# Peptides against a protein of PDB entry 6JX3, part 87

Target 1, 85 residues: chain A of PDB entry 6JX3
Amino acid sequence: AEFRLRPEISVAQTDYGMVLLDGRSGEYWQLNDTAALIVQRLLDGHSPADVAQFLTSEYEVERTDAERDIAALVTSLKENGMALP

## One batch from the design tools (peptide; made by RFdiffusion4, then SolubleMPNN)

Design b2_p29_4_s1 (from b2_p29_4, 16 letters changed)
Fold by OpenDDE base, seed 4:
Structure b2_p29_4_s1 (fold): chain B 85 residues (1-85), chain A 29 residues (1-29)
Amino acid sequence: as target 1 above (85 residues)
Amino acid sequence: SPEEALRALVAAQGPAALGQITVRPLKRK
């Protein structure tokens, strides 16, 4: 299934990087550059495999490490109620 | 817009009211 944020979650670009806001609770989270890059590509419709390929082509990271990091991020976003299952 | 409201909220409260979402920093080739 495609990666999707929950409807109450908003995304904004700030001087501190990408931020996710829960519009119901008012709670928000700051993403570092790597997390923001992954989230943006997923939201653009790229698969986790696409993102892993992108990371290994542009950055000094091995495929297995990229795949692990992407999976961990997606899991975290789902478990913290920011992304849909 | 929601994005404008979010930017205003961040400006008022700081960059992370709840926390940070971090993935390993990567070095570009």
Scores: peptide ipSAE 0.588, ipTM 0.900, DockQ to the pose 0.835
Fold by OpenDDE base, seed 2:
Structure b2_p29_4_s1 (fold): chain B 85 residues (1-85), chain A 29 residues (1-29)
Amino acid sequence: as target 1 above (85 residues)
Amino acid sequence: SPEEALRALVAAQGPAALGQITVRPLKRK
């Protein structure tokens, strides 16, 4: 299934990095660089497997660790109402 | 635009009114 943010969630690039805003509640969250990198690639249409391959090719991280980190992030974003299930 | 409104909100209230979403920092090869 394609990774997609909920309709009420907006994305912005700020001096502090990527930020997600819930337009209905006004709540927003700052992403660190790694989280932002993963979210951006998923939003660009890359699969979690694609992102894991990208991370292992560009950064000092094992494939299993990359896959776990991506899965945990996606799960968190869905459970916290930012991404569609 | 929604993005411009978000940037203005962040400028006024700080980068994370609710919290931070973090994944382990990575070192480039």
Scores: peptide ipSAE 0.588, ipTM 0.899, DockQ to the pose 0.830
Fold by OpenDDE base, seed 3:
Structure b2_p29_4_s1 (fold): chain B 85 residues (1-85), chain A 29 residues (1-29)
Amino acid sequence: as target 1 above (85 residues)
Amino acid sequence: SPEEALRALVAAQGPAALGQITVRPLKRK
């Protein structure tokens, strides 16, 4: 399934990195560099497997750790109302 | 636009007002 943000979620690039805003609640979140990298690649249409491969190629991280981190982030974004199920 | 409003909000309040979404920092090869 394709990763997608909920329609009320806006994305902005700021001096402090990628930021997500829930236009209904007014809540907003700053993503650290790793989270932003993963989210951006998912939004660009890469699969979690693609992202894991990218991370292991460019960074000092094991494939299983990359997959776990990606899955945890995606789950969190869905459960916290930022991403569509 | 929502994005413009968000950028203005961040500029006004700074990062301290933001929630934080973090994943393990990675070191480049």
Scores: peptide ipSAE 0.590, ipTM 0.902, DockQ to the pose 0.906
Fold by OpenDDE base, seed 1:
Structure b2_p29_4_s1 (fold): chain B 85 residues (1-85), chain A 29 residues (1-29)
Amino acid sequence: as target 1 above (85 residues)
Amino acid sequence: SPEEALRALVAAQGPAALGQITVRPLKRK
């Protein structure tokens, strides 16, 4: 299934890195570099499996760790109302 | 625009008004 943000969520690149904003509440979150990298690739249309392969190719991380981290991030974004189910 | 609003908020209040979303830092090969 396609990863998508909820319509009220906006993305911006700032001097502090990627941030997400809820345009209704004004709440926003800073992403660290790893989270931002994963979110950007998912938004670009890559599957979680694609992202895991990318991470293991470019970074010192095991495939299983990459898969777990990606899954946890996606779940968190959905449960916290930032990404669509 | 929403992006402009976000940039303005970050400039005024800092990058994490609500919180931070983090995944383990990774070291490049």
Scores: peptide ipSAE 0.591, ipTM 0.900, DockQ to the pose 0.829

Design b2_p29_4_s2 (from b2_p29_4, 11 letters changed)
Fold by OpenDDE base, seed 1:
Structure b2_p29_4_s2 (fold): chain B 85 residues (1-85), chain A 29 residues (1-29)
Amino acid sequence: as target 1 above (85 residues)
Amino acid sequence: SAEDALRALVAALGPEALGRIEAPALRRR
């Protein structure tokens, strides 16, 4: 399934990093660098498997850890109402 | 634009309102 943000969520790059804003409520979240990197890759159309491969190639992380980090992040984004289920 | 509104909000309230979404930090090879 394609990773998608909810329609009310906007993305912006700021001096503090990537931020996601709910345009209805005004609530927003700052992403750390790793989370932002994963989200950008997913929004660019890469699958979680693609992102895991990317992370293991560019960073000192094991495949299983990368997969867990991606899955946990996607779950968090869905549970916090930023990403579509 | 929505992006402009977001930038203004972050500048006014700070980058951590409402919260942070984080994944474990990574070190480049």
Scores: peptide ipSAE 0.518, ipTM 0.861, DockQ to the pose 0.854
Fold by OpenDDE base, seed 2:
Structure b2_p29_4_s2 (fold): chain B 85 residues (1-85), chain A 29 residues (1-29)
Amino acid sequence: as target 1 above (85 residues)
Amino acid sequence: SAEDALRALVAALGPEALGRIEAPALRRR
């Protein structure tokens, strides 16, 4: 399934990093650099497998660790109401 | 734009978000 943000969630690039805003509640979340990188790639249409390959090629991370990090992040985004299930 | 409005909101509210979404820091090869 394609990774997609909920319709009420907006993305902004700020001096503090990537921010996700719930336009209905006004609540917002700040992403660290690694999380932002993964989310950007997913939103660009890359699959989790594509992102894992990208991370292992550009950074000092093993494939299994990259896959785990991506899966954990996606789960967190869904559980916090930012991404569609 | 929506992004501009969000940036303005974050600037007004400050850097404290409802929460932080993090993945492990990575070192470039």
Scores: peptide ipSAE 0.548, ipTM 0.876, DockQ to the pose 0.808
Fold by OpenDDE base, seed 5:
Structure b2_p29_4_s2 (fold): chain B 85 residues (1-85), chain A 29 residues (1-29)
Amino acid sequence: as target 1 above (85 residues)
Amino acid sequence: SAEDALRALVAALGPEALGRIEAPALRRR
């Protein structure tokens, strides 16, 4: 399934990093650099497998750890109402 | 734009008002 944000979620690049805002509730979240990198790649149309390959090629992370980090982040984004299930 | 409005909101409220979504920090090869 393609990663997609919920329609009420807005994205902004700020001095504090990437921010996601729920336009209905007013709740908003700052992403750290790693989370922002993963989200940007997913939003650009890369699969989780593609992103894992990218991370292992560019950074000191093992494939299994990259896959786990991506899966955990996607789950968090869905559970916090930012991404569609 | 929506992005401009969000940027202004974050600037006004400050980082302490934000929730946080994080993944483990990575070091470049």
Scores: peptide ipSAE 0.524, ipTM 0.865, DockQ to the pose 0.900; fails the geometry check
Fold by OpenDDE base, seed 4:
Structure b2_p29_4_s2 (fold): chain B 85 residues (1-85), chain A 29 residues (1-29)
Amino acid sequence: as target 1 above (85 residues)
Amino acid sequence: SAEDALRALVAALGPEALGRIEAPALRRR
């Protein structure tokens, strides 16, 4: 299924990195650079496979590790109520 | 905009997020 944020979640770039805000509760999360990079590409419509290929081409990471990192991040975003199942 | 509002909120409240969502750091080729 397509990666999507929950409708109440807003995205902003800050001096502390990418931030995701729950507009209903006021709670927010900070993303590190790698997480932000993956999220941005997913939101732009790239598939997890596309993102894995991008990471392996630009960075010193193996395909299987990139795929694991992406899957783990997506799971985290869903579990923390930021992304739709 | 919504992004401006969020940026203002973070500036006012500081870097104290509910938590951090992280992926392993990467080195460029």
Scores: peptide ipSAE 0.526, ipTM 0.864, DockQ to the pose 0.809

Design b2_p29_4_s3 (from b2_p29_4, 13 letters changed)
Fold by OpenDDE base, seed 2:
Structure b2_p29_4_s3 (fold): chain B 85 residues (1-85), chain A 29 residues (1-29)
Amino acid sequence: as target 1 above (85 residues)
Amino acid sequence: SREEELRERVAREGPEALGRIEAPALAPR
């Protein structure tokens, strides 16, 4: 299944990194560099497996750890109402 | 645009007005 943000969620690129806004509540969050990297690649159409491969190739992280980090982030975004299930 | 409006809000209110979404930091190879 394709990773998608909820319709009310907007993305902005700032000097501080990626931010997400909930247009209904007016609340927004800043992503750290790793989270922003993962979210952007998922939004660009890469699968979690693609992202894991990318992370292991570019950074000092094992495949299992990369997969776990991606899954945890995606789960969090869904559970907190930012990403569609 | 919506993105520009959000960027302006972040500049005015601060990037962490509500909170942070984080994944573990990674070291480049």
Scores: peptide ipSAE 0.556, ipTM 0.869, DockQ to the pose 0.845
Fold by OpenDDE base, seed 3:
Structure b2_p29_4_s3 (fold): chain B 85 residues (1-85), chain A 29 residues (1-29)
Amino acid sequence: as target 1 above (85 residues)
Amino acid sequence: SREEELRERVAREGPEALGRIEAPALAPR
């Protein structure tokens, strides 16, 4: 399924990294580098499988671990109301 | 734009966010 942020969530690239803002609550969250890489690629239209391939190519991570990292992040973003189910 | 407004806000208020969204750090090959 396509990864999409909820309409009220805004994205910004800052000097501190990627930030997500909830336009309803006014609160924002900072992503670490790995999370930002994953989210950006998903938002760019890459599938989780594409992202896993990217991670294993660029970083010292096994495919299984990359897949788990992506899945865990996506699940968290959905469960915490940042991404659409 | 929404992005620019958010960037300006972060610059003004600081990087201290409600929280951090993190995935395990990775080492480049």
Scores: peptide ipSAE 0.547, ipTM 0.865, DockQ to the pose 0.820
Fold by OpenDDE base, seed 4:
Structure b2_p29_4_s3 (fold): chain B 85 residues (1-85), chain A 29 residues (1-29)
Amino acid sequence: as target 1 above (85 residues)
Amino acid sequence: SREEELRERVAREGPEALGRIEAPALAPR
């Protein structure tokens, strides 16, 4: 299934990087550059496999590490109620 | 816009109202 944020979650680009906001609670979280890059690519419609290939081509990271980083981030966002299951 | 309102809020309150979401840093090739 495609990666999607929960309806109440919105995205903004700030001077501190990408921020996710929960419109119900008013709470927000800052993403570091790597997390923001992965989330943006997924939201743009790229598959986790596409993102892994992108990361390994642009950065000094092994394919298996890229795949694990993406999976871990996606899992975290789902478990924290920011992304849909 | 809603995004602009959030940017203004972050500038005022700080970047981590609740916390940070991080993935391991990467070095460009």
Scores: peptide ipSAE 0.544, ipTM 0.859, DockQ to the pose 0.824
Fold by OpenDDE base, seed 1:
Structure b2_p29_4_s3 (fold): chain B 85 residues (1-85), chain A 29 residues (1-29)
Amino acid sequence: as target 1 above (85 residues)
Amino acid sequence: SREEELRERVAREGPEALGRIEAPALAPR
C-alpha cells in the first residue's frame, strides 16, 4: 500500500525544514534532513525500495542501512498516528 | 492554506517549540 499521512496531518516547508502538524492536538514536529527526504519521496509515490535505491546512489550509505532507516521512520510515523497503517 | 498557516505558526513560535522527527544523518557522495 502507498504511504499516506493521516487526514489530520498537515505538511509545510519552513525556513527550518519540513514540518508536520497534527490538527487535532495542535502539536507540530520538525523533520531533520534525512527524515524529510524520505517522507517527501514516499509522499511523491516512490516505494520504500525506490527510496533506498535513491539514498544509496546519492549518499554514503549501504543499502541495508538505508532500508532500516526507511522502515524505522515509516513504522514510527504509523505508530505515532501521523501515517495511515 | 493549511500549509501557509503552519509556516506562519512556526515563524511565530520558533523551532524550539517543535517536536523532532529524525532519521540518521547521511553524508552526500
Scores: peptide ipSAE 0.565, ipTM 0.871, DockQ to the pose 0.878

Design b2_p29_4_s4 (from b2_p29_4, 13 letters changed)
Fold by OpenDDE base, seed 3:
Structure b2_p29_4_s4 (fold): chain B 85 residues (1-85), chain A 29 residues (1-29)
Amino acid sequence: as target 1 above (85 residues)
Amino acid sequence: SREAELRALVEREGPAALGRIEVRELRRR
């Protein structure tokens, strides 16, 4: 259950934050701070559980809410063709 | 590199050309 982006997706850090590019469709997406934080940690090899623990430790969020937000983001990225299933 | 090209394109086109992926903003402890 390793989180990985699809090969056609590129990542860049910009003045506007983390940006993803779909090299096939030409579409670009800017991640807000929370989404970028989650995605970066997942790409760095942390599990969703690790990320949830990190969020609850550093931010005012409940574990259940952190887990739900992470799961929803991952699902969205997969369904929108950015992350591998 | 593709990353560098993307960064340059974003800087040129601006954030209005981008879609958004958002999760609720969090407050630091």
Scores: peptide ipSAE 0.579, ipTM 0.893, DockQ to the pose 0.873
Fold by OpenDDE base, seed 2:
Structure b2_p29_4_s4 (fold): chain B 85 residues (1-85), chain A 29 residues (1-29)
Amino acid sequence: as target 1 above (85 residues)
Amino acid sequence: SREAELRALVEREGPAALGRIEVRELRRR
């Protein structure tokens, strides 16, 4: 299943990094570099497995840690109403 | 555009009105 944001969530690239806005509530969040990297790759159509492989190849992180971090981020985005289940 | 409006909002109110979404910082190989 593809990772998708809810339709009311907008994405912007800013000098502070990636930002997500809930257009209905006006609330918005700033992503740190790692979170933004993961979200962007998922939105580009890469699977969580693809992203984990990318992270371990480019950065000093173990595969298991990368997989756990990706899963935790995706779960958080879904549970907090930013991503579709 | 939606992105332009969001950018303007961020510039006016700051980069994180609600908060930050963070994953551990990583060092490049």
Scores: peptide ipSAE 0.554, ipTM 0.877, DockQ to the pose 0.828
Fold by OpenDDE base, seed 5:
Structure b2_p29_4_s4 (fold): chain B 85 residues (1-85), chain A 29 residues (1-29)
Amino acid sequence: as target 1 above (85 residues)
Amino acid sequence: SREAELRALVEREGPAALGRIEVRELRRR
């Protein structure tokens, strides 16, 4: 399944990193570098497996840790109403 | 644009986002 943001969610690159805005509530969230990296790659059409491979190749992280972090992030974004299920 | 609007909001309100989404920091190889 393709990772997609809900239609009311907007993305911006700011001096403070990637930010997500809920256009309905006005709430916004700041992503740290790792979260932003994952989200951007998912939005670019990479699968979670692709992203995990990317992380393990570029950074000092184990595959299982990368997969867990990605899954947790995706779940969080869905549960918080930012990403479509 | 949506991004421009969001950027303006962030510039006005500052980095005090209502939430923070974080994953462990990683060290490059």
Scores: peptide ipSAE 0.569, ipTM 0.886, DockQ to the pose 0.849
Fold by OpenDDE base, seed 4:
Structure b2_p29_4_s4 (fold): chain B 85 residues (1-85), chain A 29 residues (1-29)
Amino acid sequence: as target 1 above (85 residues)
Amino acid sequence: SREAELRALVEREGPAALGRIEVRELRRR
């Protein structure tokens, strides 16, 4: 399944990094660099497996850890109403 | 633009009105 943000969620790049805004509630969240990197690649159409391969190739992280981190992030974004199920 | 508006909002109200979304920081190879 394709990773997509909910239609009310917008993305911006700020001095504090990537930010997600819920246009209905006005609530917003700041992403750290790793989270932003993962989210951007997913939004660009890369699969979680693609992103895991990218992370392990570019950074000092084990494949299993990368996969787990990506899955946890996606789950959180869905559960917090930012990403579509 | 929508992005510019959000940037202005964050600069005025702070970077995380609700919270932070964080994954472990990574070091480049």
Scores: peptide ipSAE 0.576, ipTM 0.890, DockQ to the pose 0.814

Design b2_p29_5_s1 (from b2_p29_5, 11 letters changed)
Fold by OpenDDE base, seed 4:
Structure b2_p29_5_s1 (fold): chain B 85 residues (1-85), chain A 29 residues (1-29)
Amino acid sequence: as target 1 above (85 residues)
Amino acid sequence: AAEYSPISGFDANGNRLEGAMAPTYRPKP
């Protein structure tokens, strides 16, 4: 399934990185530049495998580590109510 | 190796929430 944010979630760019804000509850999460890049590519329609390939081509990271990190981030965003299951 | 830190969050009252660990990668030269 494609990665999607919940309909009540807004995305904002701040001096501290990407912010995901729940317009109903007021809860929000800040993402650093690397995590923001992952989320942006997922929202653009790239699969986790696509994103892992991109990260290993541009950054000092191994494929297995990138895949784990992407999965952990996606899981976290689903659990904290930012992303759809 | 990558640096890791928890995703930072806040509730409606401004209290800090801690999420999963997220990476910071270094770009290739």
Scores: peptide ipSAE 0.609, ipTM 0.906, DockQ to the pose 0.892
Fold by OpenDDE base, seed 2:
Structure b2_p29_5_s1 (fold): chain B 85 residues (1-85), chain A 29 residues (1-29)
Amino acid sequence: as target 1 above (85 residues)
Amino acid sequence: AAEYSPISGFDANGNRLEGAMAPTYRPKP
């Protein structure tokens, strides 16, 4: 399924990376540059497989590790209420 | 290999929340 943020979530760019803010609860999460890149590409419509391929092409990471990391991040953002299930 | 650290979060009261481990990758030369 398509990765999407919940409607109450806003994205802000900071010197420390991407911030996802819940406008209703006030909870927010700060993503480092790598995680922010993953989220941005997913939001742009790339599949997790597309993102994994991109990461292995541009960064020092193995495909299996990239896939695991993407899945873990997506799961976390769904569980903490930032992304739609 | 990548470095990993927990995703940092905060609740409405400013208390720190700890999320899943997230990577930091090094760009290829």
Scores: peptide ipSAE 0.610, ipTM 0.907, DockQ to the pose 0.883
Fold by OpenDDE base, seed 3:
Structure b2_p29_5_s1 (fold): chain B 85 residues (1-85), chain A 29 residues (1-29)
Amino acid sequence: as target 1 above (85 residues)
Amino acid sequence: AAEYSPISGFDANGNRLEGAMAPTYRPKP
């Protein structure tokens, strides 16, 4: 399924990194640079597999680890109300 | 070789929330 943020979620860039803000509840989550990169690429339309390939080409990470980390991040963002299920 | 830490969140009252672990990868040389 396509990765999408919930409609009430805004993305902001801060000195601390990417922030996902729920404009209705006021809840927000701060992403580090790696997680932000993952989210940006997913939002740009890349599949998790595409993102994993990108990460392994540019960073010191194995494919399996990248795929697991991406899946965990996506799941977390769905569970905390930032991303659509 | 990756480092992991919980995603940091905050509720409407400014209380800290803890999410799932997120990685920090090192760029290849």
Scores: peptide ipSAE 0.612, ipTM 0.906, DockQ to the pose 0.893
Fold by OpenDDE base, seed 1:
Structure b2_p29_5_s1 (fold): chain B 85 residues (1-85), chain A 29 residues (1-29)
Amino acid sequence: as target 1 above (85 residues)
Amino acid sequence: AAEYSPISGFDANGNRLEGAMAPTYRPKP
């Protein structure tokens, strides 16, 4: 399924990194560089499998670990109201 | 091995929220 942010969520690039902001509630989440890269690629239309392949090519991580981390991040963003289910 | 830390969140009043663990990967040399 396509990864999408909820309509009330905005993406901001700040001096502290990528931030996902809920314009209604005022709640926001700050992503580190690795998590931001994952989210950016998913929003660009890459599948989790595509992202995992990219990460293993560029970073010191095994495929299974990358896949687990991507899945956990996606689940977290859905649960905290940033991404659509 | 990757390092992990909680995703940092904040409510409208600036109170800290602790999210799920997120990785930090090291680039290949």
Scores: peptide ipSAE 0.611, ipTM 0.907, DockQ to the pose 0.867

Design b2_p29_5_s2 (from b2_p29_5, 13 letters changed)
Fold by OpenDDE base, seed 4:
Structure b2_p29_5_s2 (fold): chain B 85 residues (1-85), chain A 29 residues (1-29)
Amino acid sequence: as target 1 above (85 residues)
Amino acid sequence: AAEYAPISGRDAQGNPLYGAEAPTYRPRP
């Protein structure tokens, strides 16, 4: 299952962090650093499992926790209309 | 790990702004 943004969503870097902007509604979602890192790696073609491995290697987080955090973010972005199902 | 809990609001111009956050981790030494 490939992670993809909806066609109306664009990515921007702002003074306050990475932002996902809905070009139709004007609504936008500001990502914190961890969320931005996850989204960027997913968009680069890494699987959630790849991202979890990356997080556990770079940060003091257990694999199970990283997997849960990634899944929660992905689910939220899909439910809020940022990412395709 | 913490539960993912996005926030919502509006910016200074009145545009709908939402926050999407994942937990902050401590980098390994």
Scores: peptide ipSAE 0.363, ipTM 0.747, DockQ to the pose 0.436
Fold by OpenDDE base, seed 2:
Structure b2_p29_5_s2 (fold): chain B 85 residues (1-85), chain A 29 residues (1-29)
Amino acid sequence: as target 1 above (85 residues)
Amino acid sequence: AAEYAPISGRDAQGNPLYGAEAPTYRPRP
């Protein structure tokens, strides 16, 4: 399934990193570098498998670990109201 | 695994700021 933000969520680039902003509540989530890379690529239409391949090619991380980290982030973003289920 | 930190503070308008993190990896040479 395609990764998509909830309609009220927007992306902002800041000096401190990428931020997901809830336009209704004003709450926002500051992503660290790894989370930002994952989210950006997912939003660009890459599959979780594509993102895992990217991470393993660019960083010293095993495929299984990358896949777990991506899945955990996606789950959290859905549970915290950033991404659509 | 990714980690979602509790609220770290509020902006000038009083809106909560949260952290969302995935593990930091070492770049390949």
Scores: peptide ipSAE 0.374, ipTM 0.753, DockQ to the pose 0.393
Fold by OpenDDE base, seed 3:
Structure b2_p29_5_s2 (fold): chain B 85 residues (1-85), chain A 29 residues (1-29)
Amino acid sequence: as target 1 above (85 residues)
Amino acid sequence: AAEYAPISGRDAQGNPLYGAEAPTYRPRP
């Protein structure tokens, strides 16, 4: 399944980092650097497995942990109305 | 080793939103 943001969501880069803004509701969410990196790579077409491999290469994290964290983040973004199911 | 923290959300009125968290990883040297 392809990761996509909902059509009403815009991505903004701020002094505080990546922000996902809902143009309909006005809700917005601030992502930290790690989450922003994950989201950006997923939006660029990388699979969760690809992203996990990248994370384990660049950061002090185990593959299994990275994959679980990516899955949890994706789930959260879907549940909070930022990403499409 | 990862840190986890709630992602900061706000509604249209500026009230804080909760319910999601994200990891932070340390870059490898």
Scores: peptide ipSAE 0.506, ipTM 0.881, DockQ to the pose 0.887
Fold by OpenDDE base, seed 1:
Structure b2_p29_5_s2 (fold): chain B 85 residues (1-85), chain A 29 residues (1-29)
Amino acid sequence: as target 1 above (85 residues)
Amino acid sequence: AAEYAPISGRDAQGNPLYGAEAPTYRPRP
């Protein structure tokens, strides 16, 4: 299943980094660089496996660790109402 | 693992700001 944001969530680039904004509540989440990179690639249509491969090729991280980090972020975004289940 | 911080503050309009983070990696040479 593709990664998708909930309809009320929008993406913005700010002076402080990438932000996910809830248009209903006004709450927003500022992503650090790694989280932003993961979310951007997922939204571009890459699978979690694609993203893991990218991370291991560009950074000093093992595949298993990259996969866990991606899964944890995706799960959190879903549980916090930013991404569709 | 990814980390979600509690509200660290509010913007000028009073909206809560949360932090959402994944681990920082070193670039390969």
Scores: peptide ipSAE 0.380, ipTM 0.757, DockQ to the pose 0.386

